# Peptides against a protein of PDB entry 4CIC, part 63

Target 1, 148 residues: chain A of PDB entry 4CIC
Amino acid sequence: KVSTKGHYGVQAMFDLAQHFGEGPVSLKSIAERQGLSEPYLEQLIAVLRKAGLVKSVRGAQGGYILAREPRDIKVGDIIRVLEGPIAPVESVSQDDPEHSLKFDFSVTKSVWEKVKKSIEEVLDSITLADMLKDAEEAQMAQGYMYYI
Target 2, 147 residues: chain B of PDB entry 4CIC
Amino acid sequence: KVSTKGHYGVQAMFDLAQHFGEGPVSLKSIAERQGLSEPYLEQLIAVLRKAGLVKSVRGAQGGYILAREPRDIKVGDIIRVLEGPIAPVESVSQDDPEHSLKFDFSVTKSVWEKVKKSIEEVLDSITLADMLKDAEEAQMAQGYMYY

## One batch from the design tools (peptide; aimed at target 2 V2 E83)

Design b2_p26_1_s1 (made by RFdiffusion4, then SolubleMPNN; from b2_p26_1, 15 letters changed)
Fold by OpenDDE base, seed 4:
Structure b2_p26_1_s1 (fold): chain B 148 residues (1-148), chain C 147 residues (1-147), chain A 26 residues (1-26)
Amino acid sequence: as target 1 above (148 residues)
Amino acid sequence: as target 2 above (147 residues)
Amino acid sequence: SKLSKPPVFDNIFELGEGFEIPERLE
């Protein structure tokens, strides 16, 4: 399950990507557009800012901006910042030598590690710039459906 | 985090695969070997049996067997039976037409659908026979380290 | 205003929470 935190974090970062180059965006405006609670978004943005994915701008037109270009931020980067490592298989403590459990555990563990790796590869293959492009293409396709 | 249910379900099915062709295995013996509670395993096996992945054998040597050969059971099959469909993004109800939320939602949804597809492809690429082979190879490698 | 519940990816995989290996019930 993508945590609610990861999901909303990607939405918030995508909103900031859509406004990249237009100046700072208020948390209120992001919350309204993305259907998020402002207090929850504040917590997410605080984490993302600490990780250097977002910058705060001070002043009357203050708010937040992406700290890097949308092409330089992977979805995987956002998820790792918010959720930590994607599915760390906790190392089973080496200590109990006797039971056949260790070997069966190792094989089943390898299955989940393969899944983890696959998730990481997908999330690291998608940037905020790719998401922007997909959004533009979808908007153009909808525009054509209204003119037909 | 793989659900405990999915994880233990794969372990239990793998144990049955290791004993495939040797006859029925008791739930007690599986629970002991896999470090599972027997009551929890009974619940898992009941679901797996209903789905036709496991068969119950009656009698003094009664227990459970795989319903199909290990090569004919994918890890993905086990997970779908126990957990249901791997991450259906619940369709956000179509009802609120007005907000720009729909479009942004569609793009973010597509990211998670790609992740889902990737998970399914991996789990559908691994059979219980593949896991048996990996276990044999690992056991051989450990045997060589002791010599 | 029903805050649309975030799509609950009821995945076998919770992204970010480590695989809790169930502790051995002694």
Scores: peptide ipSAE 0.091, ipTM 0.811, DockQ to the pose 0.510; fails the geometry check
OpenDDE base, seeds 1, 2, 3, 5: peptide ipSAE 0.062, 0.062, 0.052, 0.070; ipTM 0.806, 0.811, 0.801, 0.811; seeds 1, 2, 3, 5 fail the geometry check

Design b2_p26_1_s2 (made by RFdiffusion4, then SolubleMPNN; from b2_p26_1, 15 letters changed)
Fold by OpenDDE base, seed 4:
Structure b2_p26_1_s2 (fold): chain B 148 residues (1-148), chain C 147 residues (1-147), chain A 26 residues (1-26)
Amino acid sequence: as target 1 above (148 residues)
Amino acid sequence: as target 2 above (147 residues)
Amino acid sequence: SKLSKPPVFDNIFTLGEGFEIPERLE
């Protein structure tokens, strides 16, 4: 399950990417456009800022901007910051040496590690710039459907 | 985080695969070997049985067996039975007409659909027979480290 | 205004939280 935190974090970062180069965006405006509660978004943005993915701009037109270009931010980077490393199944008990449990555990763990690796590869293959491009293409396709 | 249900379901099915051809295995013995509570395992096995992945054998030596050969059961099949389809983000309300939210939602949804597809491909590429082979190879490797 | 519940990705994999193996119920 992508956590709600990861999902909304990607949405918020994508909103900032759509406004990249236009100046700072208020949290209120992001929250309104993305259908997020402002307090929840504040928590997400605080984490993203601490990780150096977002910058705070002060002043009358203050708000937030991406700290890097959209092409330099992977979806995987956002998820790792918000959710931590996609943890493999931490083997609980190192301690019980005797039982076949350790071996069965290792094989099952390897399955989940393969899945983890696949998820990471996908998320690291998608940038905010790729998402912007997909959005533009979808808007053009909708625009053509209205003119036909 | 793999759901506990999916994780333990795969463990239980793998235990049955290790005993495939040896006759029915009791839930108690599976629970003991896999470190699972027997009541929890009973719930998992009930679902797996209903889906036709496991068979119940009656009698004094009764228990459970795989309903198919280990090579014919994918990890993906087990997970789909226990957890349902790896659901894409169910878009909540169709009803709010504001165009921008729908569009942003569609792009973000496409990211998660790509992730879903990758998970399905991995899980559908691994059978219980592949897991048995990996277990045998790991046992041999450990045996060679002790010599 | 029903704040639409965040889409629950009922995926097998919660990306961030480590697999908590449930502790043995003693």
Scores: peptide ipSAE 0.100, ipTM 0.816, DockQ to the pose 0.454; fails the geometry check
OpenDDE base, seeds 1, 2, 3, 5: peptide ipSAE 0.089, 0.076, 0.065, 0.083; ipTM 0.817, 0.821, 0.814, 0.823; seeds 1, 2, 3, 5 fail the geometry check

Design b2_p26_1_s3 (made by RFdiffusion4, then SolubleMPNN; from b2_p26_1, 16 letters changed)
Fold by OpenDDE base, seed 3:
Structure b2_p26_1_s3 (fold): chain B 148 residues (1-148), chain C 147 residues (1-147), chain A 26 residues (1-26)
Amino acid sequence: as target 1 above (148 residues)
Amino acid sequence: as target 2 above (147 residues)
Amino acid sequence: SKRSKPPVFDNIFELGEGFEIPEPLP
């Protein structure tokens, strides 16, 4: 299960990407647009800020901005910041002396490692810029459906 | 984190694959070899049996066997039986009328759908026969390190 | 105010908690 934290973190970062170059956005505005509770978003933004993915801007028009361009932030980077390493297979060193158990364990572990690698490759292949492009393409497709 | 159910389910099915063609194995023997509680394994096997991945054999030498050859059982099949669809994105139909929210939701959803597809492709590319082969290769490699 | 329940990603992977290979239940 992608944690709620990872999901909402990507959603909040995507909202910031949509407003990139327009100046700082308030947490309230992000929360309203993304259907998030403001207190929960504050916690997410605090983590993302500490990781250097988001910057706070002070002043009357204060808020948050992406700390980097959307092309320089991978979905995998967001997930790693919020969740830690993507699916770490902690090898419980079962000191079980029977060679058969260790072997069976190694084969089953290799399955999950393959899955982990595949997830990492996907999430590291998607930037916030790619998500913006996908959004623009989908909006164009909707626009074309209304003009036809 | 792979669910305990999925992990142990694959482990139990792999044990049955290792004994494929040798006749029925007892739940006790699987539990002992795989470090599983017998009651937990009984629950897993009951689900796998209902799905037609495992058969019960009755009698004094009763137990369980794979219902199909190891090559005909994908890891993805085991996971779908035990956990349901791999990464169901339940689209909470947010009836939120604002077009922007629906759009943002669609893009974020597409990320998770790509992840789901990737997981499915991996798990559907691995059979119990592939796992047996990997086990044999690793055992050979250990044998060569000891000689 | 229908609090839109966050999408529950039910997958075989909880991304947040490390793969604790469950210790064999005693």
Scores: peptide ipSAE 0.049, ipTM 0.800, DockQ to the pose 0.503; fails the geometry check
OpenDDE base, seeds 1, 2, 4, 5: peptide ipSAE 0.033, 0.038, 0.040, 0.033; ipTM 0.801, 0.804, 0.798, 0.804; seeds 1, 2, 4, 5 fail the geometry check

Design b2_p26_1_s4 (made by RFdiffusion4, then SolubleMPNN; from b2_p26_1, 15 letters changed)
Fold by OpenDDE base, seed 4:
Structure b2_p26_1_s4 (fold): chain B 148 residues (1-148), chain C 147 residues (1-147), chain A 26 residues (1-26)
Amino acid sequence: as target 1 above (148 residues)
Amino acid sequence: as target 2 above (147 residues)
Amino acid sequence: SKLSKPPVFDNIFTLGEGFEIPERLK
C-alpha cells in the first residue's frame, strides 16, 4: 500500500513541478488544487524541505519551490524521503535459533525482496519531468476531443 | 510493508507445499513450524480453502493439503485470494467537477498503476515450486558451509 | 465539506512501515 503520505507527497511535489520556474507557490494554493488539508500538507512539506527536495522562499510572495529541476527528482526519491526505505519484511525474531522458521523465513523474505526491488526500479524510472510530460500529452488529447 | 495477512498466507502455503504428497497436515503443526497463532492460521486457511487453493481432508489423520501442485500455484494467486486484487488508488469521489484535480489525479494514478503492474508481474512469476527449489538450494549451500 | 478520505491504497506493500506483527499474536 502506498501510504497516504507517499501518495499526497507525490501529488504535492507534482504540483510544485507544474509551477517550476514561475516562482514560489503557497501551501494554501497547493492544498486547494490537490484537495489536501493545509495542516497535513505543512507536515509533508516540512519533511520534503528537510530532505532538500523543496525550498522555502521568504517574502510577500513567499512559499515553496522545488529545490531541483523536475528531471532531477524521481518518484522513488520522494517516497524514500516520506516513507523511508521500502523496508523488506523485517525478520521478527533473530533470537529463536532452533526452529526451521529461519529457513522458511529466508525463502519468503526473498519473495518480498524481489517485489521491493521491482517497486524501486519502477519508482526510480519515473521523474517529475516524466509526469509533467504525461500531463501535457493528456491535456492535448482532451483538447482534441473537444474540437472533434 | 507486505500485509501480515499476505506474508503469513504465503508462509502457510509454502509449508503445505513442503509437505505436498506426504498427506494432510494439521493446522497446529503448520502454526508451530511457521510461528503463527493457530486461530489466525485458521482464518487464513478458511479463505484459501474457499478459493480452492487448499483442501480439507477429514479423518483421524485429517488436515489440509494443497488443492493443486506447487507448480500450479503462483504467489500472486495466494495474494489475490487473501488481499483481493492489488487495488490501484481507489479514486475518491468522481463528483467534484473541478477539472484540474481530476487531471492531476490521473497522472499520479498512472504512477501507482505502473507499480501495481510490476508487483503483479513479480508475484505471478513465482510459484510454490520455485520457492521449494530455492529452499533446497539454500539448504545445500548451508550444508556445504558446514563442511 | 467531507474531506474525501485519502485514497486507501490497499496494496500488499505498505512502503514505509515495517511489518507490525499484530500484538495480539504475542
Scores: peptide ipSAE 0.098, ipTM 0.811, DockQ to the pose 0.403; fails the geometry check
OpenDDE base, seeds 1, 2, 3, 5: peptide ipSAE 0.085, 0.071, 0.062, 0.072; ipTM 0.810, 0.816, 0.810, 0.816; seeds 1, 2, 3, 5 fail the geometry check

Design b2_p26_2 (made by RFdiffusion4)
Pose (drawn by RFdiffusion4):
Structure b2_p26_2 (pose): chain A 133 residues (1-84, 100-148), chain B 132 residues (1-84, 100-147), chain P 26 residues (1-26)
Amino acid sequence: KVSTKGHYGVQAMFDLAQHFGEGPVSLKSIAERQGLSEPYLEQLIAVLRKAGLVKSVRGAQGGYILAREPRDIKVGDIIRVLEGSLKFDFSVTKSVWEKVKKSIEEVLDSITLADMLKDAEEAQMAQGYMYYI
Amino acid sequence: KVSTKGHYGVQAMFDLAQHFGEGPVSLKSIAERQGLSEPYLEQLIAVLRKAGLVKSVRGAQGGYILAREPRDIKVGDIIRVLEGSLKFDFSVTKSVWEKVKKSIEEVLDSITLADMLKDAEEAQMAQGYMYY
Amino acid sequence: EALAEAFTLLNQAEVIAEEASFYFEL
């Protein structure tokens, strides 16, 4: 199960990545395109801003823009920002879960917002029918 | 975050794997060794039993034992047993989570209870210090 | 035009099948 925070955090950062070249966009526009609740987005952006992943601009087309290029933002970075008598007995079971955790970390660190932009172009495109192989 | 069910399901199955050659063990003994609540364990075992992963034995010193050898039980098998107007718009974000799910499935299908038994031996051993 | 629409539908079906595959909440 993916948390609301993880899903919306990545969705909002990806929406900003899709508008990076064009410039700042309002939070309202992000919420509209992504189907997110504005209050929740406002809180999410506040953390991403403190983390240096997004920045606010005061322009007419003010609003928010990525603070780092998409190629320099791993999905794992976004997730890491949003997340927060004695004896020793080794648990092999816990070691299995550590392996699961490592594999997830590896996948999320292997994908950047730039990679997601490239995938978005390839997957949602249109073309003449002869070119589907 | 790992669910209570996944953690306790794997812990209980691994305890049974550690006692597979010796024979049946009581549920009380599993709960004691693993620090588990007996009521929760009983509910858990009932599902594992229905799935053919564990079997009850009448015996006298009867109890429960694995229904398949440890080498034939993947950790992923255990997890899979315990788990249970319109338009199309592709979500690249959801595709990321599908990749995460695939990698977890791969890790859990690559580890059997036999692998865990081997790891448990190697990690919790004692030996002369010169052999470290 | 119809063939191009068929290939779009096939691609969408593949994505739906992948999303509807086995699912869990760890």

Design b2_p26_2_s1 (made by RFdiffusion4, then SolubleMPNN; from b2_p26_2, 22 letters changed)
Fold by OpenDDE base, seed 2:
Order: C-alpha cells, then structure tokens, then sequence
Structure b2_p26_2_s1 (fold): chain B 148 residues (1-148), chain C 147 residues (1-147), chain A 26 residues (1-26)
C-alpha cells in the first residue's frame, strides 16, 4: 500500500501541478477536485510545505503553489516527504549465535532491498510534468473518441 | 509493507529451499531456525500448501517440503499466494461523476500501476534458487574473513 | 531464556515495524 497519505499527497501535488503558473490554489478547491477532506488535506499540505515542495501564498487570492516547477518534483520526492525514506529493513541483529538465522535474515533482507531500489527508481523516474503530459494525452485520446 | 505474512512466508520458503532434497522438514525446526512462532508458521504453511508451493509429508519423519524445485518458485509467487495480487494502492474507487476527478484518479492510478509492475518484475526475477546462491556467496565471504 | 525470547520477539517486532514502515504494502 502506498499509504493513503502518499496516494492523496501525490493527488494534491498533481492538482497543484495542473494549476502551476495560474497562481495560488485554495485548499478548498483542491479538496473538492480531489475528493479529499479539507482537514486531511491541510495535514498533507503542512508536511509538503515544511519539506519545501509547496509554498503558501497569503492574501485575498491566497492559497498554495508548487515550490518548484512540475519537472523538478519527482513522485519519489513527494513519497519520501510524506512517508519518509523508503526505509531498508533495518537489520534486526538477532544475536542468535546460530550463524544460520543471521544468514537467512540477511538474504531475505536483500530481497526487500532489491524491491525498495526498484520502487525508488520508478518513483524517481516520474515527475509531476510527466503526469501532466500523461493527463493531456489521455484527454486527447478521450476527445478523439467523441469525435469519431 | 511486505506484510509480516509475506516476509515470514519468504523466510519459511527459503528455509525449505535450504533443506530441499534432504527430505521433510518439521514446522518446529523451521520455527526454531527462522525465529517464528510455530502457530504462526502453521498458518503460513497452510496457505502455501493450499497454493501448491509446499507439500506435507506424513509419517514419523513427516513435515514439509517445497512442492517445486527452488528455481521454479519465484519470490513473486510466494507473495501473491500470501498477500494476493500486489496492489500498490487500494483503488478507492471514488465514483465521483466529475470527469476531472476520474482523470486525476486515472493518472495517479497509472503511477501506482507502474510501481506495481516494477515490484512484480523484481519479485518475479528472484527465485528461491537465487536466494540459495546469494546465501552460499555470503557464507563464503564470511568464511574468508576468518582466515 | 524467556528474556532472550522476549528480546528476539521485540527485535522481530521492531523489524516488522520497519518492514511495516514501508508504507508500500506490498
């Protein structure tokens, strides 16, 4: 499971990417468009802001903007901010003297480290700009199906 | 989360791979070597057996064996049996009729599908035989540090 | 000993919490 936090965090960041350059977006408008509760979104945005992925703009047209261009924000950056580092399974050094237990643990850990690395590579290969492009391509594909 | 179930399932299957060809291994011996509770291991083994990854052998030297050679069991096969299909995000199908929400949902879903596919590719690239080999290599490396 | 079992269980639970700290539920 990408945590509900990671999932909704990526959705909220993607919404901000869609409005990038249009000025500040209200939390209310993001919440409405993304089907999120406003209080939950406030918690997500607070974390994202503290990490420097989002900026708060004050004033009558206040709200939130991406702190960087969509191309400069990886999905991996969002996930690391919300969920922390995809932690390698810290070696619980079982001080069990039987060399076998430590070994089985090490090999099993290596499997999960390979999975981790693969997840990181995928998430670091996708930017908010890539998501915007995929969005535009999907909209064009749907638009063509209504004109045929 | 590789669930506790997935993690321990891979450990238990790896223990059975280390003893592959030596005959049936008791749940007690697996539990002792893997640091698992025997009752929890019984639940894991029941699922793995039902999926045809493990066989039960009856008798005084009864226990469990791998149902296939270690090279014919992927880590992905074990995980799919224990946890079901790798689902990186439970699709909260918000049936929100607004086309925008469905679209954002679709793009976000595509990200998670890419993650899923990558996880599946990794887990399907690792067999119990690969784990045995990595095991032997690590033991040899430790043996060379003591001489 | 019961203490070694408890330390093993705590370490295992901590390991599981760290695996579980992967918010990626595989």
Amino acid sequence: as target 1 above (148 residues)
Amino acid sequence: as target 2 above (147 residues)
Amino acid sequence: SELEKKVKEEKEEEYLKKLNGWSFDL
Scores: peptide ipSAE 0.144, ipTM 0.787, DockQ to the pose 0.110; fails the geometry check
OpenDDE base, seeds 1, 3, 4, 5: peptide ipSAE 0.117, 0.042, 0.088, 0.107; ipTM 0.767, 0.762, 0.770, 0.775; seeds 1, 3, 4, 5 fail the geometry check

Design b2_p26_2_s2 (made by RFdiffusion4, then SolubleMPNN; from b2_p26_2, 21 letters changed)
Fold by OpenDDE base, seed 5:
Structure b2_p26_2_s2 (fold): chain B 148 residues (1-148), chain C 147 residues (1-147), chain A 26 residues (1-26)
Amino acid sequence: as target 1 above (148 residues)
Amino acid sequence: as target 2 above (147 residues)
Amino acid sequence: SSLQQKIEEEKQQKYLERQNGFSFSL
């Protein structure tokens, strides 16, 4: 499972993508639209800002903007920032050094590496711009369904 | 992360695949080879047996065997049995019904569905027989490095 | 001690119960 942090991080970044070019968006407005608590969103945005995916704008119209264009931000970039490197298996090796799975059967590890690579390829193939396009297509499809 | 349950379940099933056709393997022997606790392995094997991936053999040479040939067991089958359906995102919806993410933005959901599909495709493309082959190839490669 | 083993087994069980979903930490 993508953590709640990764999930909501992608939602918050997508909200900022929808408002890209309109100026700074307040955390309150993002929180209201995405159904997030403002304190939780502050934590997410702090991480995303530190990673250079988001910029803070100060002033009367202060808030947050994407630091790059939606096409230049992959879902994989957001996830790596929020959750770290995609680890398909818990490294059992860190907590019990004596039960370092000496038989980290190279084969079992290779299965999880294949899963990791596949997830990375998918997440790196999707940009915030692709998500915007998919949202527009979905809205158009709903619009057509109400006019028929 | 694949849960410890999924990880060790695949290891235990792979151990049984390596001994396929040699007769029943004791849980103790699997536990020793795979670095698992026997009680933990008993729980895994109970689930795998109930799902029909493993058979119990009774007697003096009692133990466990694969219920099917290694080529007929996908890694995806093992994972689904141990962990259930591959869920790429926590269903936030179960614990707080009021914060049913009303904006389960169809788009964000679609991203996670693409991830799910990709994981399923990978795990369903790998059999225990493929893992056996990869192990043999790795052993041969190590053998050539010592000559 | 047998008690520490039980506590560790119970922690592992609770950890397994909490991990009842594919936790992909991406």
Scores: peptide ipSAE 0.167, ipTM 0.810, DockQ to the pose 0.043
OpenDDE base, seeds 1, 2, 3, 4: peptide ipSAE 0.183, 0.175, 0.155, 0.136; ipTM 0.805, 0.811, 0.802, 0.804; seeds 1, 2, 3, 4 fail the geometry check

Design b2_p26_2_s3 (made by RFdiffusion4, then SolubleMPNN; from b2_p26_2, 19 letters changed)
Fold by OpenDDE base, seed 5:
Structure b2_p26_2_s3 (fold): chain B 148 residues (1-148), chain C 147 residues (1-147), chain A 26 residues (1-26)
Amino acid sequence: as target 1 above (148 residues)
Amino acid sequence: as target 2 above (147 residues)
Amino acid sequence: SKLAEEIKKKKEEEYLKRLNGFSFDL
């Protein structure tokens, strides 16, 4: 399950991808287009910037840009930055050290590792460029539906 | 992320699979072997029983059994029963109707649908019988390391 | 009024806490 943070982080990064090459985008403009609060977006962008996925541009036309081309940013990269490592199961082990489920039942763990690997493979197979292409295809399909 | 409920539910179902054909297992015995609290296990088993994955046996040797053979129970079946449909993203839409993110940005949604599908495919590809086999193989591998 | 701004700020902080607290189990 992708957190609201991951979800909105991908939306914000996708908005920056749509404006890639047009110059810096203001947080306000991203917030308005994506239906996000500006303060929330500031927190997301701060994390993404620290991870080197986004750059801040200063000046009268100040704002944010992608630090890399859309093809060089995977959805998995965004999720790992915002949420950390994909953990399929909460390590119950941290909160109750006595009930450290020392029966790390190797088989049950292997099931969750398979799930993790599958999620990682999917998220690492999708770039912001793939998302841009999918958006263009969807817009073309809608355009054709209005002209028929 | 699988909830603690899903994780422990799979552990409890796997314990019942290991004892399949041996008769009913007490919740206490499952709890002891799996490191679970008995009250928590009672809640899990109640849900699993209602879904028809587990049967209750009454009597002096009372307890629980799998309702189906281990090969006929997918991990995905257990997870769906305990957690409901695999939702890759919480529908933020239910709690704040005004901030119904009407920008159900079709493209972002499609990413999460791909993740969902991938999780479902994995969980539906693994049965309790596959888990039993993996456990046997792991035990054999450990046995060979001691010789 | 200062009170209205504080109420708004508190609602935004609660909203942000909810958004951050919605740890989706990936």
Scores: peptide ipSAE 0.140, ipTM 0.776, DockQ to the pose 0.092; fails the geometry check
OpenDDE base, seeds 1, 2, 3, 4: peptide ipSAE 0.136, 0.132, 0.124, 0.139; ipTM 0.771, 0.779, 0.770, 0.773; seeds 1, 2, 3, 4 fail the geometry check

Design b2_p26_2_s4 (made by RFdiffusion4, then SolubleMPNN; from b2_p26_2, 23 letters changed)
Fold by OpenDDE base, seed 4:
Structure b2_p26_2_s4 (fold): chain B 148 residues (1-148), chain C 147 residues (1-147), chain A 26 residues (1-26)
Amino acid sequence: as target 1 above (148 residues)
Amino acid sequence: as target 2 above (147 residues)
Amino acid sequence: SELQKKIQEEKEKKYLEKLNGWSFDL
């Protein structure tokens, strides 16, 4: 499962992609459009900025922009920044030694590594540009349903 | 992420696959081999039995067996039984309506549906028979490193 | 009031901790 952090991070990055080339957008405007709390979005944006996916623009018309073109940002890049490495199995924290998932069994480990690889391949195959295109296609399809 | 429940469920089912055709195995023996607590394994086996993946054998040599051949049990079947439908995004429990992940945005939802489909395809492509074969190949490869 | 602000900050902190603590439970 993608955490709420990963999900909202992708939404915020997608909002920035929709406004790419229009200049900086305020956190408030992103929060309103994406249904996010502004304080939560501020934390997400701080992480994304530190990772070099987002830039802060200062001034009266300040805000945030994508640091790269939408085609150069994979969903996988966003998820790795926000959540770290895609782990298919919860590493039970070292603090419960009795319930330490002894991933010791090589065969079961190989199953989860296959799942991990598959998730990584999917997330690395989708860019913010692909998401923009899918949104445009969906809007066109809805527009045609109102004219029929 | 596969929960601890899914992980240990696959381990327990794999142990039963390794002993398929040898008769019923005790929960104690599975727990010892797989490094599981017996009470936890009992809960897993109860769910797997109710789903028809495992059978209970009664008697002095009683225990559990696979209900189907290892080739007829996918890893995906085990995970669906133990964890339910593979959901790529945590459904925020209905109890916080203000923070309901409005999956309302069709495009972000489509990303997670692609991830879901990919996970399902992987887990449905792996049977307990495939896992047995992989274990045999790994043992042979280790045996050749000692010579 | 300062108390309401602290309660709100603590709710936001718990919410953010919950959001950050939500590991990929598949």
Scores: peptide ipSAE 0.103, ipTM 0.751, DockQ to the pose 0.119
OpenDDE base, seeds 1, 2, 3, 5: peptide ipSAE 0.117, 0.098, 0.102, 0.123; ipTM 0.746, 0.756, 0.752, 0.757; seeds 1, 2, 3, 5 fail the geometry check

Design b2_p26_3 (made by RFdiffusion4; failed a check: the pose's geometry)
Pose (drawn by RFdiffusion4):
Structure b2_p26_3 (pose): chain A 133 residues (1-84, 100-148), chain B 132 residues (1-84, 100-147), chain P 26 residues (1-26)
Amino acid sequence: KVSTKGHYGVQAMFDLAQHFGEGPVSLKSIAERQGLSEPYLEQLIAVLRKAGLVKSVRGAQGGYILAREPRDIKVGDIIRVLEGSLKFDFSVTKSVWEKVKKSIEEVLDSITLADMLKDAEEAQMAQGYMYYI
Amino acid sequence: KVSTKGHYGVQAMFDLAQHFGEGPVSLKSIAERQGLSEPYLEQLIAVLRKAGLVKSVRGAQGGYILAREPRDIKVGDIIRVLEGSLKFDFSVTKSVWEKVKKSIEEVLDSITLADMLKDAEEAQMAQGYMYY
Amino acid sequence: AALLEEITGGDVITLVDGGTIEELLA
């Protein structure tokens, strides 16, 4: 199961990545395109801003823009920002879960917002039918 | 975050794997060694039994034992047993999560109860200090 | 009944763990 915060955090950061070259966009526009609740997004952006992942701009087309290029933002970075008598007995079971955790970390660190932009272009494109191989 | 059911399901199955050669053990003994609640364990075992992963034995010093050898039970098998208008718009974000799911499935399918038994021996051993 | 429903319920793994968003919405 993916948490609401992980899904919406990545969605919102990806929407900003899709508009990075064009410039700032409003939070309302992000919520509209992504189907997110604006109050929840406002709170999410606040954390991402404190983390230096997004920045606000005061322009006419003010609004929000990525604070780092998409190629310099791993999906794992976004997730890391959003997340927060005695004796020793080794648990092999816990070691299995550690391996699960490591593999997830590896996948999320292997994908940047730029990679997602490239995938978005390839997967949702159109072309003449002869070119589908 | 790992669910209570995944953690306890794997713990209980591994305890049975540690006692596979010796024979059946009671549910109370599993709950005691693993720090589990007996009511929760009983409900857990019932599902594992229906799935053919564990079997009850009448015996006298009967109890429960694995229904398949440890080498034939993947951790992923245990997890899979315990788990249960319109338009199209591709979501690249969802594709990321699909990749995460795939990697977890791969890790859990690559580890059997036999692998865990081998790891348990190696990690919880004692030996002359010169051999470290 | 409730225990059985929990055991045969949703996913074993919940990803992304708790953090700042849960605190802010609290």

Design b2_p26_3_s1 (made by RFdiffusion4, then SolubleMPNN; from b2_p26_3, 10 letters changed; failed a check: the pose's geometry)
Amino acid sequence: DELLKEITGGDILYLPDDGPIDELLA

Design b2_p26_3_s2 (made by RFdiffusion4, then SolubleMPNN; from b2_p26_3, 10 letters changed; failed a check: the pose's geometry)
Amino acid sequence: SELLREITGGDILFLPDEGPIDELLA

Design b2_p26_3_s3 (made by RFdiffusion4, then SolubleMPNN; from b2_p26_3, 11 letters changed; failed a check: the pose's geometry)
Amino acid sequence: DELLREITGGDILFLPGEGPIDELLA

Design b2_p26_3_s4 (made by RFdiffusion4, then SolubleMPNN; from b2_p26_3, 11 letters changed; failed a check: the pose's geometry)
Amino acid sequence: SELLKEITGGDILFLPGSGPIDELLA

